# Ledger of designs, part 112: peptides against a protein of PDB entry 5CWW

Target 1, 194 residues: chain A of PDB entry 5CWW
Amino acid sequence: VPKLQGPFDFDLNPEDEQDDEVELKDIYVIGEKPRVADLMRGEEEELEMMKEDQHNGLSLNIICLLSTSGQVKICLDIDGVEAQWLPPRSKNKRLFAPPPEPPSLLTFQTFDTLKPAEVTPDGWPMFSEDATSPYSFYVTHPAGITYISLTPWVFRLESELQSDSEAGTEFRIDLLAKGQGSERDRIFTQTRTQ

## One batch from the design tools (peptide; made by RFdiffusion4, then SolubleMPNN)

Design b2_p26_8_s2 (from b2_p26_8, 21 letters changed)
Fold by OpenDDE base, seed 1:
Structure b2_p26_8_s2 (fold): chain B 194 residues (1-194), chain A 26 residues (1-26)
Amino acid sequence: as target 1 above (194 residues)
Amino acid sequence: MSAEEIRRQQRIEMILESFREAVNKP
C-alpha cells in the first residue's frame, strides 16, 4: 500500500477553492513506478523483465478525484519526490523538526465525464481500473461509462524527467501544461428507454 | 548519494517546479 501520507493539501487553484463545496465520491491512486535502486534488491531474472517496465510509468504518484457530478481532477504529488531525495533525516532530528508539511497536490487537469442532464442526485460515479494499463481507468455512472487514459501526457512528462538534455525543456514543459492532457472517451451511454 | 545522483535530483526538482509554474500559469 503506498503510504498515503495524507492528509494531502490540495494546491487547488483559487478558482478550485470554490469547488471545496464539491462532494467527492471516489479516489483513484496510481503509485509511482518503482525505482531501479529498489529493484536491485531482487533476483537477476526480475531485472530483465523490469528493464522493459522501468521505462513504463511515471516517477510521481497520481491522485484522481471524482465528484458526485462526475467531475474528475487529476492531481500530482510533486512534493513526494523532494521528500524521497532528502537524506534520511537522522532519527534524532525528527523529534524537533516540525511535522513534515503534508504534500501539496498539483491539480494538473479537471474535466467532466457527465453532461449536466445526466447528473442525478442519486447518481454515484465510481472509478474502476483498466487491467491492460495502470494509467488508464473508467468512470462508471448509471448514465454511462467513460474511458480515461493518462498515457499521452504521462509518457511525455516521464521522458522529460529522465532526459539528460536541458535543451528545449522549458518549451516541452509548457506544451505539456497547456496540452489537452488526458484522453477521454464515452464508451457507453444508457439510452433512456422511452 | 553520488555527485551524479545529487545533480539528477536537483534537475528533477527544477523540472517539476517549472511544470507547476506552467500548469498554474493563466
Scores: peptide ipSAE 0.529, ipTM 0.920, DockQ to the pose 0.039; fails the geometry check
Fold by OpenDDE base, seed 3:
Structure b2_p26_8_s2 (fold): chain B 194 residues (1-194), chain A 26 residues (1-26)
Amino acid sequence: as target 1 above (194 residues)
Amino acid sequence: MSAEEIRRQQRIEMILESFREAVNKP
């Protein structure tokens, strides 16, 4: 279990400074794709089944946050990856090194799953997993159910991280950052029984 | 770490930094 050793500092966009009052109700964590090198210590047969699932995963941890109002924040743990790639600092320097600054989470995308008229004080939005994909999930609320998929941008970001070509990388990264990112679909709406 | 592993790591760090800058750009 990657111990998300909190506290996490959220690198919240300055527009999110108003969000300091956002009461969080739920959290959904999508673990990074396991490194093939760490799996090579196990039996070869489990490696073949994991190879097919491995091609479609992101090498970063994703943290999804859900507020009382049905607002979703999609955050990436960039610093956690940097720390994993850093050569293990010799055990002797940890005694006097200041505790590593808590990893900063990059807020990639923020969006609402509820209309303002659907938000209730007693509303209890929750995440629900999709058994068909680790990068898809649902937000369940008494007013309705919203499907969310991260697959479109996850695939593109991982393709850049795995690419050997530097040509056009900056342009493609800029397009990823400015894009709509995640897919959203309201699959169910509760009709108020009059 | 091999020289290739070091170069790959440096490239990933550079991509992720560029991504952070692009996301945080107003």
Scores: peptide ipSAE 0.524, ipTM 0.918, DockQ to the pose 0.039
Fold by OpenDDE base, seed 4:
Formats: C-alpha cells, structure tokens, sequence
Structure b2_p26_8_s2 (fold): chain B 194 residues (1-194), chain A 26 residues (1-26)
C-alpha cells in the first residue's frame, strides 16, 4: 500500500516563491523503485519480474504538481531516502514524538504545458498515466494534451545512485541538474473553430 | 546493516545532497 506521504513541504526555489499564488489542481505520484532487499522476502518469480523493472526505475519518489495554468512542477522526495534506512521506530514512540516534519520536496523542474492564450478560468488540467511507463504521463486540458517523459533524467540519476564509481560524480550531477530535464511534446491541440 | 550497506547509504546521501545543491544553484 503506497503510504500517503502527505503533507509535503515544498522547498520551492526563491523564483518559485512568487508561485504562492499558483492554485494546484492535480498531483501525480511516481513511487520509488522497490529495494532488492525488500523483494527478497517475496517469491522468486516476483523477484525476477521486479529485477527487470529495477533497471528502469528511480530509487526516489517523484511528485508532480499541476496548476490551473497548466504549470507542471516535478519534485523529488530526497528526504524519504533517509527515512527508509531508519530502523522501524517502535510503535510506542509515535505517541509523543512531534509529528515528523513533512519531507521537504526538491523542485527539480518547472515548465508550462499551456500557452498563456490557452489558459482559461474554467480550464481544469489533469494528469493521466501512461500505461507503457510509470515515468511518462499526460497533461490533459480542453486546449490540448501534452505528453511528458521523465525517463531521460530519471535513468541518469538512478545510474549515479547505483554506480560504485565516485570518479566524475560531481560533474555528472551538475550536468544532470543543469541539463535538459523532462521530455515534453504537445500531441494534441484543440483548434478553436472561430 | 553491513559495513558495505552503510557505505552505500552514505554515498547515496552525498549524491542526493550534491544534486540538491546543484539544482538550487542559480
């Protein structure tokens, strides 16, 4: 059962602090790739299927946010990794521990799926999954449909997380952060019949 | 946790922190 890990605090970049006025309409969550060690408790057949999926997934949760204006924010749960390694806190400490601070999400990328002229007050953009990949999805709006794929950077980030080589890691991470992030393609545009 | 698992965890944390810093860099 995916734990509803909300609420999240967003570590919005200072440029995104002006986005406090951005009304969120939808959320798309991509769960982290299961750890091999956690899978070893399952049947061998589930292990083989998940090993193939393990080459294609990120070891981090991804939270995608969609605004009324069709702005997409792609956020990563970096702090969730630390929580996974904490021994299961004995049930008894939950009663008096201050609620764990909500995980701070790292905003990796922000982009628009709509042109300013396509934004309408009654427009309701929504996420839709891609059955072919958990790291690809659609943003649907009355003005059009945009395909989004996280695959290009997800693969690179996971490769760094799984690599044993420290050589050039800092450089590759810097390139990953500054490089082109997600793929975006407008697959359908509603022609306003004037 | 084995010493290898601890080292792997520390490396992951370091990579993710470096990534955070790189993303937040103006």
Amino acid sequence: as target 1 above (194 residues)
Amino acid sequence: MSAEEIRRQQRIEMILESFREAVNKP
Scores: peptide ipSAE 0.528, ipTM 0.919, DockQ to the pose 0.037; fails the geometry check
Fold by OpenDDE base, seed 5:
Structure b2_p26_8_s2 (fold): chain B 194 residues (1-194), chain A 26 residues (1-26)
Amino acid sequence: as target 1 above (194 residues)
Amino acid sequence: MSAEEIRRQQRIEMILESFREAVNKP
């Protein structure tokens, strides 16, 4: 179980600073793809099944936040990856090292799953997993169900992280950042029986 | 870690920082 280790600071865009008032209702965590080194400790049979799936994941943890209003924030744990790459600090200075600063989450995308008229004070939006993809999920609310897929950007970002070529990286990263981001589809709407 | 692994890590960090900057640009 990916443990959310400690308080996360949110690197909120200035446009998202107004979102500090957003009451969080649910959290959905998508763990980073398993590293080949961690898989090599398993039985060979598990290694073959996971090799195909290894190509289909992001090497970053994704934290999805859901507000009472049905707002979704898609956050990335960039710092958590950096910390794994740092050479283990010599054991002897652990006693006086300031507690590691909590990792800052990068807010990649914010969007609403509910219309303003669908937001209710007693609304209880919840995440639910999609059994077909680790990078897809649902937001369920009494007003309706919204399908969300991170696949449009996840694979592109991972491709940049795994690329050996820097050619065009900056341009592609800019396109990723400015793109539509996550797919959203309202698959069910509760018909208000008047 | 090999020198190649270190270079790969540094590149990943650079990409992620560029991504952060791009996301945070209005």
Scores: peptide ipSAE 0.534, ipTM 0.921, DockQ to the pose 0.039; fails the geometry check

Design b2_p26_8_s3 (from b2_p26_8, 20 letters changed)
Fold by OpenDDE base, seed 1:
Formats: structure tokens, C-alpha cells, sequence
Structure b2_p26_8_s3 (fold): chain B 194 residues (1-194), chain A 26 residues (1-26)
């Protein structure tokens, strides 16, 4: 069960500090791929089927935020990785440990799915899943439907996280950060019939 | 945790820190 680890502190880019006025309409969460060690606690037969699908997921939780204006923010839970590797702190330390600081989310990418002329006060953009990929989804609005895919950067980031080679890592990380990021395509636009 | 698991964890943390720094770089 993906534990809703709220509240998240958003490390909003310093440019986004002015966007405190962004009214959120929807949230879409993509859970991290299960670790092989956590799956080994299950039945052996489910392990073989999951091995083929396990290679294609990110080892981080992804949180997508959608505003009333159709702005999408793609956020990564970087701190969640550290919390899983910490040996389960003895049950007795939970009473006096300050509540774990909410994980800081890294805002990886921000983009608009609507043109300024398509934004309406009564607009209700919503996320919907893609049945073909956990890393693809749609943003539906009265003005149109936008397809979004995280696959172009998710695969490369996961490859770095799984690599045992430090050679060229910094260069590849810089290319990931400066790249186009997520794929975005407007698949439907509502033409106002005059 | 094995010594190998600890090394892998430290590496993942370093990669993620470098990625965060690169994303936040103007």
C-alpha cells in the first residue's frame, strides 16, 4: 500500500515562490518500483513474473501536481530513498523521535497544458492514467486532452541509479537535468463550433 | 545491511544530490 507520506514540503524553485497563488486541482502519484529484496518476502512464483516488469520502473516516488490553470509540476521524492534504507528504528524510539521532517520534493519540471486563452475560471483539469504505462497519463480539460509521458527521462535516471560505474555520471546527470524532460502532446482540442 | 548495500546506498544518495543540484542550477 503506497503510504501517503503527507505533508510534503515542496522545494519550489525560487522562481516559483511567486506562484504561491497556484490553486491545485488534482494530484497524480506514481509509486516507486518495488525493491527485489522486499519482493523476496513474497511467494517465489510471483518473483519470476515481476522480474521482467521490474526493470522498467523508477526507484523513486513521483508526485504530479495540476493547477486550475492547467499547469503541471513533476516532483520527485528524493528523501524517501534514505528513509527505506535506514534500519527500522526500534519501535521504542518512535515516541521521542521528532516526527520525521516531511520529505522535501524536488520539482523536476513545470509546464502548461493549456494556452492562456483556454484557461477559464470554471475549468476543472483532471489527471487520468494510461493503462499501457505507469509513467504515462492524460490531463483532461474542457478545452482539450493532453498526453504526458515521463518515460524519456525516467529510464535514463533509473539507469544512473542502477549503474555501478561512476565514469561519466556527472555529465549524464547534467544532460538529464537540461533535457526536454517529459513528452507532451495535445491529442484532442475542442473546436468551438461557432 | 551488508557493506555492499551500504556502498550502493551512499552512491544512490550521491547521484540524487548531484541530480538535484543540476536541476536547480540556473
Amino acid sequence: as target 1 above (194 residues)
Amino acid sequence: MSAEEKRREARIQQILASFAAAVNKP
Scores: peptide ipSAE 0.534, ipTM 0.919, DockQ to the pose 0.038
Fold by OpenDDE base, seed 4:
Structure b2_p26_8_s3 (fold): chain B 194 residues (1-194), chain A 26 residues (1-26)
Amino acid sequence: as target 1 above (194 residues)
Amino acid sequence: MSAEEKRREARIQQILASFAAAVNKP
């Protein structure tokens, strides 16, 4: 059962706080693929079927944020991986430890799904899932529908995380980071009946 | 955790750190 990790306290990077109050309207979370070690508690046969599926997902949680303006922010939970790999530090709840700072999300990509002329005060963009892939989704707005796929970079990033070869890793990671690799297609546009 | 699991974890952390640094590079 995927644990719904949430609520994520989004400390939006303070650099994003300087732009006009990005009112968030919706959140789309793509859970990390299950680890083989978590599956070792299950039957060996499920492990073999999931080895094929191990190539079909990212070992990181992805959090997509949608603003009122139709801006999408794709964030990665890097700290969530650390928290899972580090043995749970014995919660010696020091009674006065400040609440654990919410995990800092890495903003991978930011892009707009709406044109400036399509942004309206009464507009409400929403996420919707793609039944064919957990790494694809739609942004629906009265002005139009945009298909988004994370697949172009997700599988490349996962390949680096699973690779035993250090050769060229830095170069490939730099290419991944510089590549705004999400696919984005406007599949529907509402014609303003003048 | 085996020594191999620890090495794998350390490598993943290094990759993610490098990725974060590359994403945040101006």
Scores: peptide ipSAE 0.536, ipTM 0.919, DockQ to the pose 0.037; fails the geometry check
Fold by OpenDDE base, seed 2:
Structure b2_p26_8_s3 (fold): chain B 194 residues (1-194), chain A 26 residues (1-26)
Amino acid sequence: as target 1 above (194 residues)
Amino acid sequence: MSAEEKRREARIQQILASFAAAVNKP
């Protein structure tokens, strides 16, 4: 059963309080990599192919938000991991348990894909997938197309999550948090014919 | 969950908590 993702509470950085006024236009969700234990219930042949691909993903859901202004916000579902590891509460308590609080999303990174002069009231930026990677996508706007890749930080974060060594973890996590993690490249710009 | 799985889970949670704290650090 796909866990109903949402509603999401955004843990917005207090510096991002101005971002609460940002009108969202689109959402792009990157699902967590499947757990090996869940794959072990599948056919053995799919398991071998997926073992090679299993190295290529984050154990967290990623939620990308796109505003009217072309601002992208990259959010991580940290609580979703905790909810997965919570022992299945006995079937009888689920009927009267308050609906699980919506997962709190960690805003990891915010950046603009448009210049201020490219922002128009009628502008409709949209996400589109990259067929080559779930962790890469495009933001398409009439003014241009921006390629975005989360791969630089996604794999580093996953490496920490999979690491058995605590040595240097805090330092590497601090570098991940402070770094410009996502790659962003304007691949096309529409020349306004005046 | 084995004792090892529980330790792994606790570690993941610790990493994520540290990451969240680092991201939210001014």
Scores: peptide ipSAE 0.535, ipTM 0.919, DockQ to the pose 0.038
Fold by OpenDDE base, seed 3:
Structure b2_p26_8_s3 (fold): chain B 194 residues (1-194), chain A 26 residues (1-26)
Amino acid sequence: as target 1 above (194 residues)
Amino acid sequence: MSAEEKRREARIQQILASFAAAVNKP
């Protein structure tokens, strides 16, 4: 059972708090793939179904944020991994533990799905899932629909996390950080019938 | 946690720290 560590108190980075102007309208969460060690605690039948799909996911939670202006922010929960890999603290120590600091999200990428002329005060962009991939989704707005795919970087990052070789890791991490990141394509634009 | 599990965890944390540093590098 993936422990959905919710609710994420998103302390948005204090740098994002200073931009009082970004009103968030929607959130899209992609849960981490279950760890093999966590699956070994389940019945044998769940192990067979998950073996094929386990190769195609990231071991980190991804949080996508969508503003009223159609800005998308892709965030990674790095601290949530530390909390999940720590042995389950015995139930009795939770009463006196300081409230877990809200997980710090790493902002990986920020981009716009709308042109400035398409942004309207009454516009309400929304996320929609892609039935073909857990790492692809749509941003729907009255002006149009934008397809987004995280696949170009997700699989590369996961390959580093699962690699037993330290050779070239630093170089590949730098390429991931400096890369174009997510794929983005405007698949539909609403024709203004004047 | 076995000694191997601890080593694997330490490596994952190192990779994530390096990645975060690379993303936040100006």
Scores: peptide ipSAE 0.535, ipTM 0.919, DockQ to the pose 0.036

Design b2_p26_8_s4 (from b2_p26_8, 19 letters changed)
Fold by OpenDDE base, seed 2:
Formats: structure tokens, sequence, C-alpha cells
Structure b2_p26_8_s4 (fold): chain B 194 residues (1-194), chain A 26 residues (1-26)
């Protein structure tokens, strides 16, 4: 039987303490890519094809959250939420090991896809995949469509995850955190027909 | 946990701490 996973703890930015009232409407998950070292246990031929596709994905799951207001929160699954199965109910009262600490999601970035004037009480924003990139997606709303790409930072973060060098990590992560982060482009805006 | 997984977790934790430090800096 699948174990119920959650609640997830969000490592919220202290600035987001005001966002405790964010009503979530949709979730978009980008699954982790296998690490190159894990692929080295496979056939050498797959390694050559993956070197040409410079798109080594992130070896962490990404969880995107979408609010009613069109706010997107990009979270990283640092603890690695694996599919947990309930242990078979052996009649032995195994002392419930304290519930594993709830997996913590690291909030990487928060941004709005809608202008305040576009937010409606009945608005239902939703995620849509980009068939051309696993790290790009759309937020669709009656007011418009926003393209989002995580590509600008995903590769850099993966490089940090795979590096053995602690030197300069703090500086490089500081640049990632303070950078523009995800690409965001409003590709369509619905014209209100008067 | 393998020694490799322990090293990975330590690296992730280092990155997490660095990120938290970055976002908490004014």
Amino acid sequence: as target 1 above (194 residues)
Amino acid sequence: MSEEEKRRQARIEQIRRSFEAAVNRP
C-alpha cells in the first residue's frame, strides 16, 4: 500500500511569512534526472548520447506550486521524496519509529504570473507542460499565458550538486539565489473585448 | 546509506545552508 506522503514542510523565505494565506490551485512536478555516476553503471553508448544532449537535468525533484493569484513557487525536493510503501502490517507492534521528519522543500523562487488587475476570485490558473523541454512549462489563465523556464539555473545547480569542490560554493549559490532565476515571458494576453 | 549517498547528502546540506544564507542577507 502506498504510504501517504505529506504534509510537506516548506522552507519558506522569512519574507514569505505573509504568504501563509496563499491558496494553492495546481502543482507541477519535474522529476529528477539520474546522475551521470548512476548512468556509468549502464551501457557506455547511453553515456555518449547524454554528453551530446548538454541537458543533464537536475538530480533533484522540482515541485512548482501555483496559487489562485497566479503566484508560482518553485521548490526543490532536497530530502528526496521517494515512493514510500507502508510496511506490511506485521502484527508485531513495531514501536512506531517516530514518523520520519516530513520532507522539507526548499523554496528556490517565488514570482507572479498575473498582474494584480488580472487576478479574479474565480480565476483558475493551471500548469501546462512544454513538450520541447522538461524544465519549461506554461501557466495558463483566462487573462493570458506565461512561459516559464527553469533552464537558467537548473544546470548550474546540478553542477554544484555534482562538484566535489566546496571552494566557492557559497559564492556561486549566492549568485544563483540573487540572480533572475527562472525565465518568465508573457506570450499571450487576452484582450478584453469591451 | 552508502558512503556516496552520505557525501551527496552532505553536499546538498552545504548547498541548502549557502542558499539560506544568501536569501537571509539583506
Scores: peptide ipSAE 0.490, ipTM 0.901, DockQ to the pose 0.035
Fold by OpenDDE base, seed 4:
Structure b2_p26_8_s4 (fold): chain B 194 residues (1-194), chain A 26 residues (1-26)
Amino acid sequence: as target 1 above (194 residues)
Amino acid sequence: MSEEEKRRQARIEQIRRSFEAAVNRP
């Protein structure tokens, strides 16, 4: 039986005041791509097809959070949330193991997909996948549809994860953090015909 | 954890610290 995972601790950007009032409506998870080093331990024949996919993936899970207001928060699973199974019900060990520390998520980016005037109490924004890229998706809301792509930064972050060089990491990560971040494009806007 | 996984975790932690430092810089 799969174990319920969470709650997650969010290392929120300190500039994101924890608006304690952010009502989450949807979650979108982009699973990690297998690491080249981990694949090299497997059978050689599966390696070639997986190598092409590896050059374009992140070796961390990405967790996207969507609020009622259309705010998107892009989080990185830095601790590596493994699928937890409920331990077999061995009847007798009430070992109160302290609850495992909730996995920490690093907030990479936060942005809005809706204008303040488009936010409605009954609005229900939802994620939708993009069949053309695992690192692209849509946010759908009654007011409109926004395309989002993580591709501008995912490759650069993966390059840092695979680099053995500590030299210049701070500078390159500074550029990554202060960069344009995710691509965002409003592809549809619902005109209120009053 | 393998020694490789420990090295990876150390690298992730370095990136995390660098990111936090970047975000905290005005």
Scores: peptide ipSAE 0.490, ipTM 0.901, DockQ to the pose 0.033
Fold by OpenDDE base, seed 3:
Structure b2_p26_8_s4 (fold): chain B 194 residues (1-194), chain A 26 residues (1-26)
Amino acid sequence: as target 1 above (194 residues)
Amino acid sequence: MSEEEKRRQARIEQIRRSFEAAVNRP
């Protein structure tokens, strides 16, 4: 049985200090791609099959959060959240190790998928995967469907993570943070039947 | 942690600080 993970500490942008308790409705996780250095410790034969996949991902987990209002928050798992399973009910009271420090999530981007007039109190937006790309997904709501792609920035961020050069990092990250974030396209809108 | 993992964490921390600095710039 998977263990509930959290609470997470969010490094929120200080401008998002709006005390509006964002009611979350859904979560979508994009698992990290294995690092080249970690794969090089494996058998050479497994390395050749995975080399094609290595150029196509981020070596950090991405956690997407979806609110009742259709707000999407894209977070990066900086500390490395490992999947935890409930220990089998072995009667041995292992002394509760102090709870591990909650993992820190870096908020990369926040954006809306709904217009204010499309938000309803009973609205239930949900994530849906894109079978064609691990870094693309949909937000489905009764008012419409929005396509989202992280591809505009994911590969650039991975290039910085794998770079041995500290030179120009601040400049390149400034361009990444201020540039065009995730791709967002409304692919379907439900016409209000009068 | 291996020395490689320490170097990776240092790189992640550098990127984090650069990102925070970028977001805090008007």
Scores: peptide ipSAE 0.489, ipTM 0.901, DockQ to the pose 0.031
Fold by OpenDDE base, seed 1:
Structure b2_p26_8_s4 (fold): chain B 194 residues (1-194), chain A 26 residues (1-26)
Amino acid sequence: as target 1 above (194 residues)
Amino acid sequence: MSEEEKRRQARIEQIRRSFEAAVNRP
């Protein structure tokens, strides 16, 4: 039986007003890609296919949160939340190890997909995948559709995760954090027929 | 945890701290 995981603690940016007021409508998860070191234990044929698929994705899970207002929050699972299964009902009362500390999510980026005039109380924004890219998705709302791509930063972050060099990390992460972040493009806007 | 996994976690923690420092700098 799958173990219910959560609640998650969010390391929110101090500028993010109390998340307690934000009504969440949808969640989109991009699963971690296997690490190159983990792939090196496989057959040589898998290594050749993976060299052609140069898109070594991020070795961290990405959790995207969507509010009623069309706000998207991109979070990183830094603790590596593994799928946990409830231990089989073995009759032996193993001393419940204290529940592991709830996993912390790092908020990487927060942004809006709707204009203030497009926000409605009855609005129901939803995530949908992009079949062409694991790091791209859409936010759909009655007012419009927004394309989102994480590709501008995902591969750079993975390069930092795989680097053994601590030198220049602070500088490169500073550039990543202060960069434009995720690509956002409004691909459709519903014109109110007056 | 493997020594490799410990090194990975230490690297993640370093990146996290660097990110927090970047966001907190105006």
Scores: peptide ipSAE 0.488, ipTM 0.900, DockQ to the pose 0.033

## One batch from the design tools (peptide; made by RFdiffusion4, then SolubleMPNN)

Design b2_p27_1_s4 (from b2_p27_1, 14 letters changed)
Fold by OpenDDE base, seed 3:
Structure b2_p27_1_s4 (fold): chain B 194 residues (1-194), chain A 27 residues (1-27)
Amino acid sequence: as target 1 above (194 residues)
Amino acid sequence: SAAAKEEEKRKRVLEALKKALEKKRKE
């Protein structure tokens, strides 16, 4: 039986305390790139093909949250949430291992896809995938469609995770955190036919 | 082991990221 995982703790910005009342409408999950070690148990030939795919995926799960107001939160799964299965009901009262600390999601970036005037109580924003990249997606709303790409910072973060050099890592990570270089572009706006 | 070193490195990077983001939130 699969173990129900959650609740997840969110490392939210204190400014998001006002957002605790934000009703989430949709979730978009970008799975981590499979570990090379796990791929090595398969055919060696597929490993070479994944190296050639220029888009080295991030070795962390990304969880995107979408609110009713069109706010997007980009969260990183630092703890690496793995699928947990309920231990078989062995009758032995195994001392309940202290409940594993709930996995924490680190909020990397928060931004709006709607203008305040576009927010409606009946609005239903939704995520839509981009077939060209796992790290790009759309937010669709009656007011318009917004394209989002995480590719600019995902590549840099993965490079640091894979780097053998510790020199300058802290500096580059600090720049990454400050820059938060997600691309956001409104590609369509619904013109109200007056 | 090489695997242990890689894991330690990953942990350090993630800790640095967490620290950097926490700092940004306080500014």
Scores: peptide ipSAE 0.448, ipTM 0.877, DockQ to the pose 0.761; fails the geometry check
Fold by OpenDDE base, seed 2:
Structure b2_p27_1_s4 (fold): chain B 194 residues (1-194), chain A 27 residues (1-27)
Amino acid sequence: as target 1 above (194 residues)
Amino acid sequence: SAAAKEEEKRKRVLEALKKALEKKRKE
């Protein structure tokens, strides 16, 4: 039986306590790319496909959160939430190991997909996948559709995670944090027929 | 081990990222 994972602790800056009132409507999870070393135990064919896709996926899980207002929050699973299975109910009263500390999610980026005038109480924004890339997705709302791509910074972050050189890492990470570089394009806007 | 070094590096990168994001939020 899969173990229920959560609640997730968001490393929300305590000063952003005002963000605690954000009502979430949808969640989109981008799973981490399996490590090549772990794939060596599997079929060789999957290894070749991963090498050819120049877009090496991120070795971290990404959790995208969508609010009622169309706000997207991009979070990184820095602790590496592994699929946990409920231990078989062995009759032995094993002392409840203190619940593992909830995985900390690092909020990487927050942005809006809707204009204030487009936000409606009955609006229900939803995530939808992009068949061409696991790191691209859409936010659909009655007011319009927004394309989002995480590919620009995902690649750079993964490069730092895999790099053997520590030289310049801090500088490049600082640039990545400042320039987060997610693509966001409104591809469709619903024209209200007056 | 090579695996331990990789894990340590990963940890360092993530800590740097956390610090960088915290700094950005305070500016």
Scores: peptide ipSAE 0.463, ipTM 0.893, DockQ to the pose 0.689; fails the geometry check
Fold by OpenDDE base, seed 5:
Structure b2_p27_1_s4 (fold): chain B 194 residues (1-194), chain A 27 residues (1-27)
Amino acid sequence: as target 1 above (194 residues)
Amino acid sequence: SAAAKEEEKRKRVLEALKKALEKKRKE
């Protein structure tokens, strides 16, 4: 039986807790790149095509949160939420295993997809996938559609995660944190028919 | 093991990332 995962603790800076009760409307999860070892159990031909795509993936799960106001939070699963299966009821109820600490999500980036004037109480922003890239998606709202791409930083972050050298890592990570680099493009705006 | 070293390194990177992000938020 699959174990229900959650709640997730957001390592939100307490200063960010003062931000208005962000009501979440949608969640978009980008799974970590498949481990080569897990793919090797599949047909050899599919392995070659996936190898090229694997080089562009992140070894962390990304959780995108969307608020009613069109705010997007990009969160990284640092602890690696693996699919936990309930251990088979072996008779030895080790009753006292402390509940595993909930996985902590690191909020990497927060940004808005809507202008304040576009936010409506009845607004229903939604995520939708981009078929062309696993790290790109759309936020749709009655006011408009915003394209989002995480590709500018995903590769760089993955490079650091896979790096054999610690030299300069702190510096490069600092640059990642400062730049955050997600692309945001409003591709459609609903013209108010006056 | 090589896998253990890789995991440790990954953890260090993530800690650095966390620290950097926390610093940015305080800025």
Scores: peptide ipSAE 0.201, ipTM 0.724, DockQ to the pose 0.729; fails the geometry check
Fold by OpenDDE base, seed 1:
Structure b2_p27_1_s4 (fold): chain B 194 residues (1-194), chain A 27 residues (1-27)
Amino acid sequence: as target 1 above (194 residues)
Amino acid sequence: SAAAKEEEKRKRVLEALKKALEKKRKE
């Protein structure tokens, strides 16, 4: 049985305390890419196909939060919370290790998917996955559908995490942080038939 | 170990990212 992971501590700046008043409607989790060492326990043929795909993933979990207003918050799991399975109900009272400190989430990016005029009190935005990419998804609202892709910055961040060189890392990370690298495209807008 | 060096590097990159994001919020 998967262990419930949470609560997550948001490393929210005190100024983001205003975000605590934001009613969340949905959560979308993008798991970290599997480590090659964990995959080596499987059949060799799956390893070759996954090697090409492994270069395209992030070694961090991504937590996406969606508010009633259509605001998306992209958060990174910095502590690298490993999937913890509930220990098998073996009767041996292993001394409960102190509960691991709740994972710290770093807010990477915040953006809106709805225009102010499209926000309704009864609006219920939802996430849905993109079958073509693990780092792309949709936000669906009665007013419209927005396509979101994290791929532009995910690749760059992963390259820094995997780089053997420290040269220029700070500069490239600064550029990545300053950039709003997520793709956001409204693919459908419901026209109010006047 | 190679694994320890990789973990240390990961930590450094993430700390740099945190600092860069904090800087962006102050601008």
Scores: peptide ipSAE 0.463, ipTM 0.894, DockQ to the pose 0.714; fails the geometry check

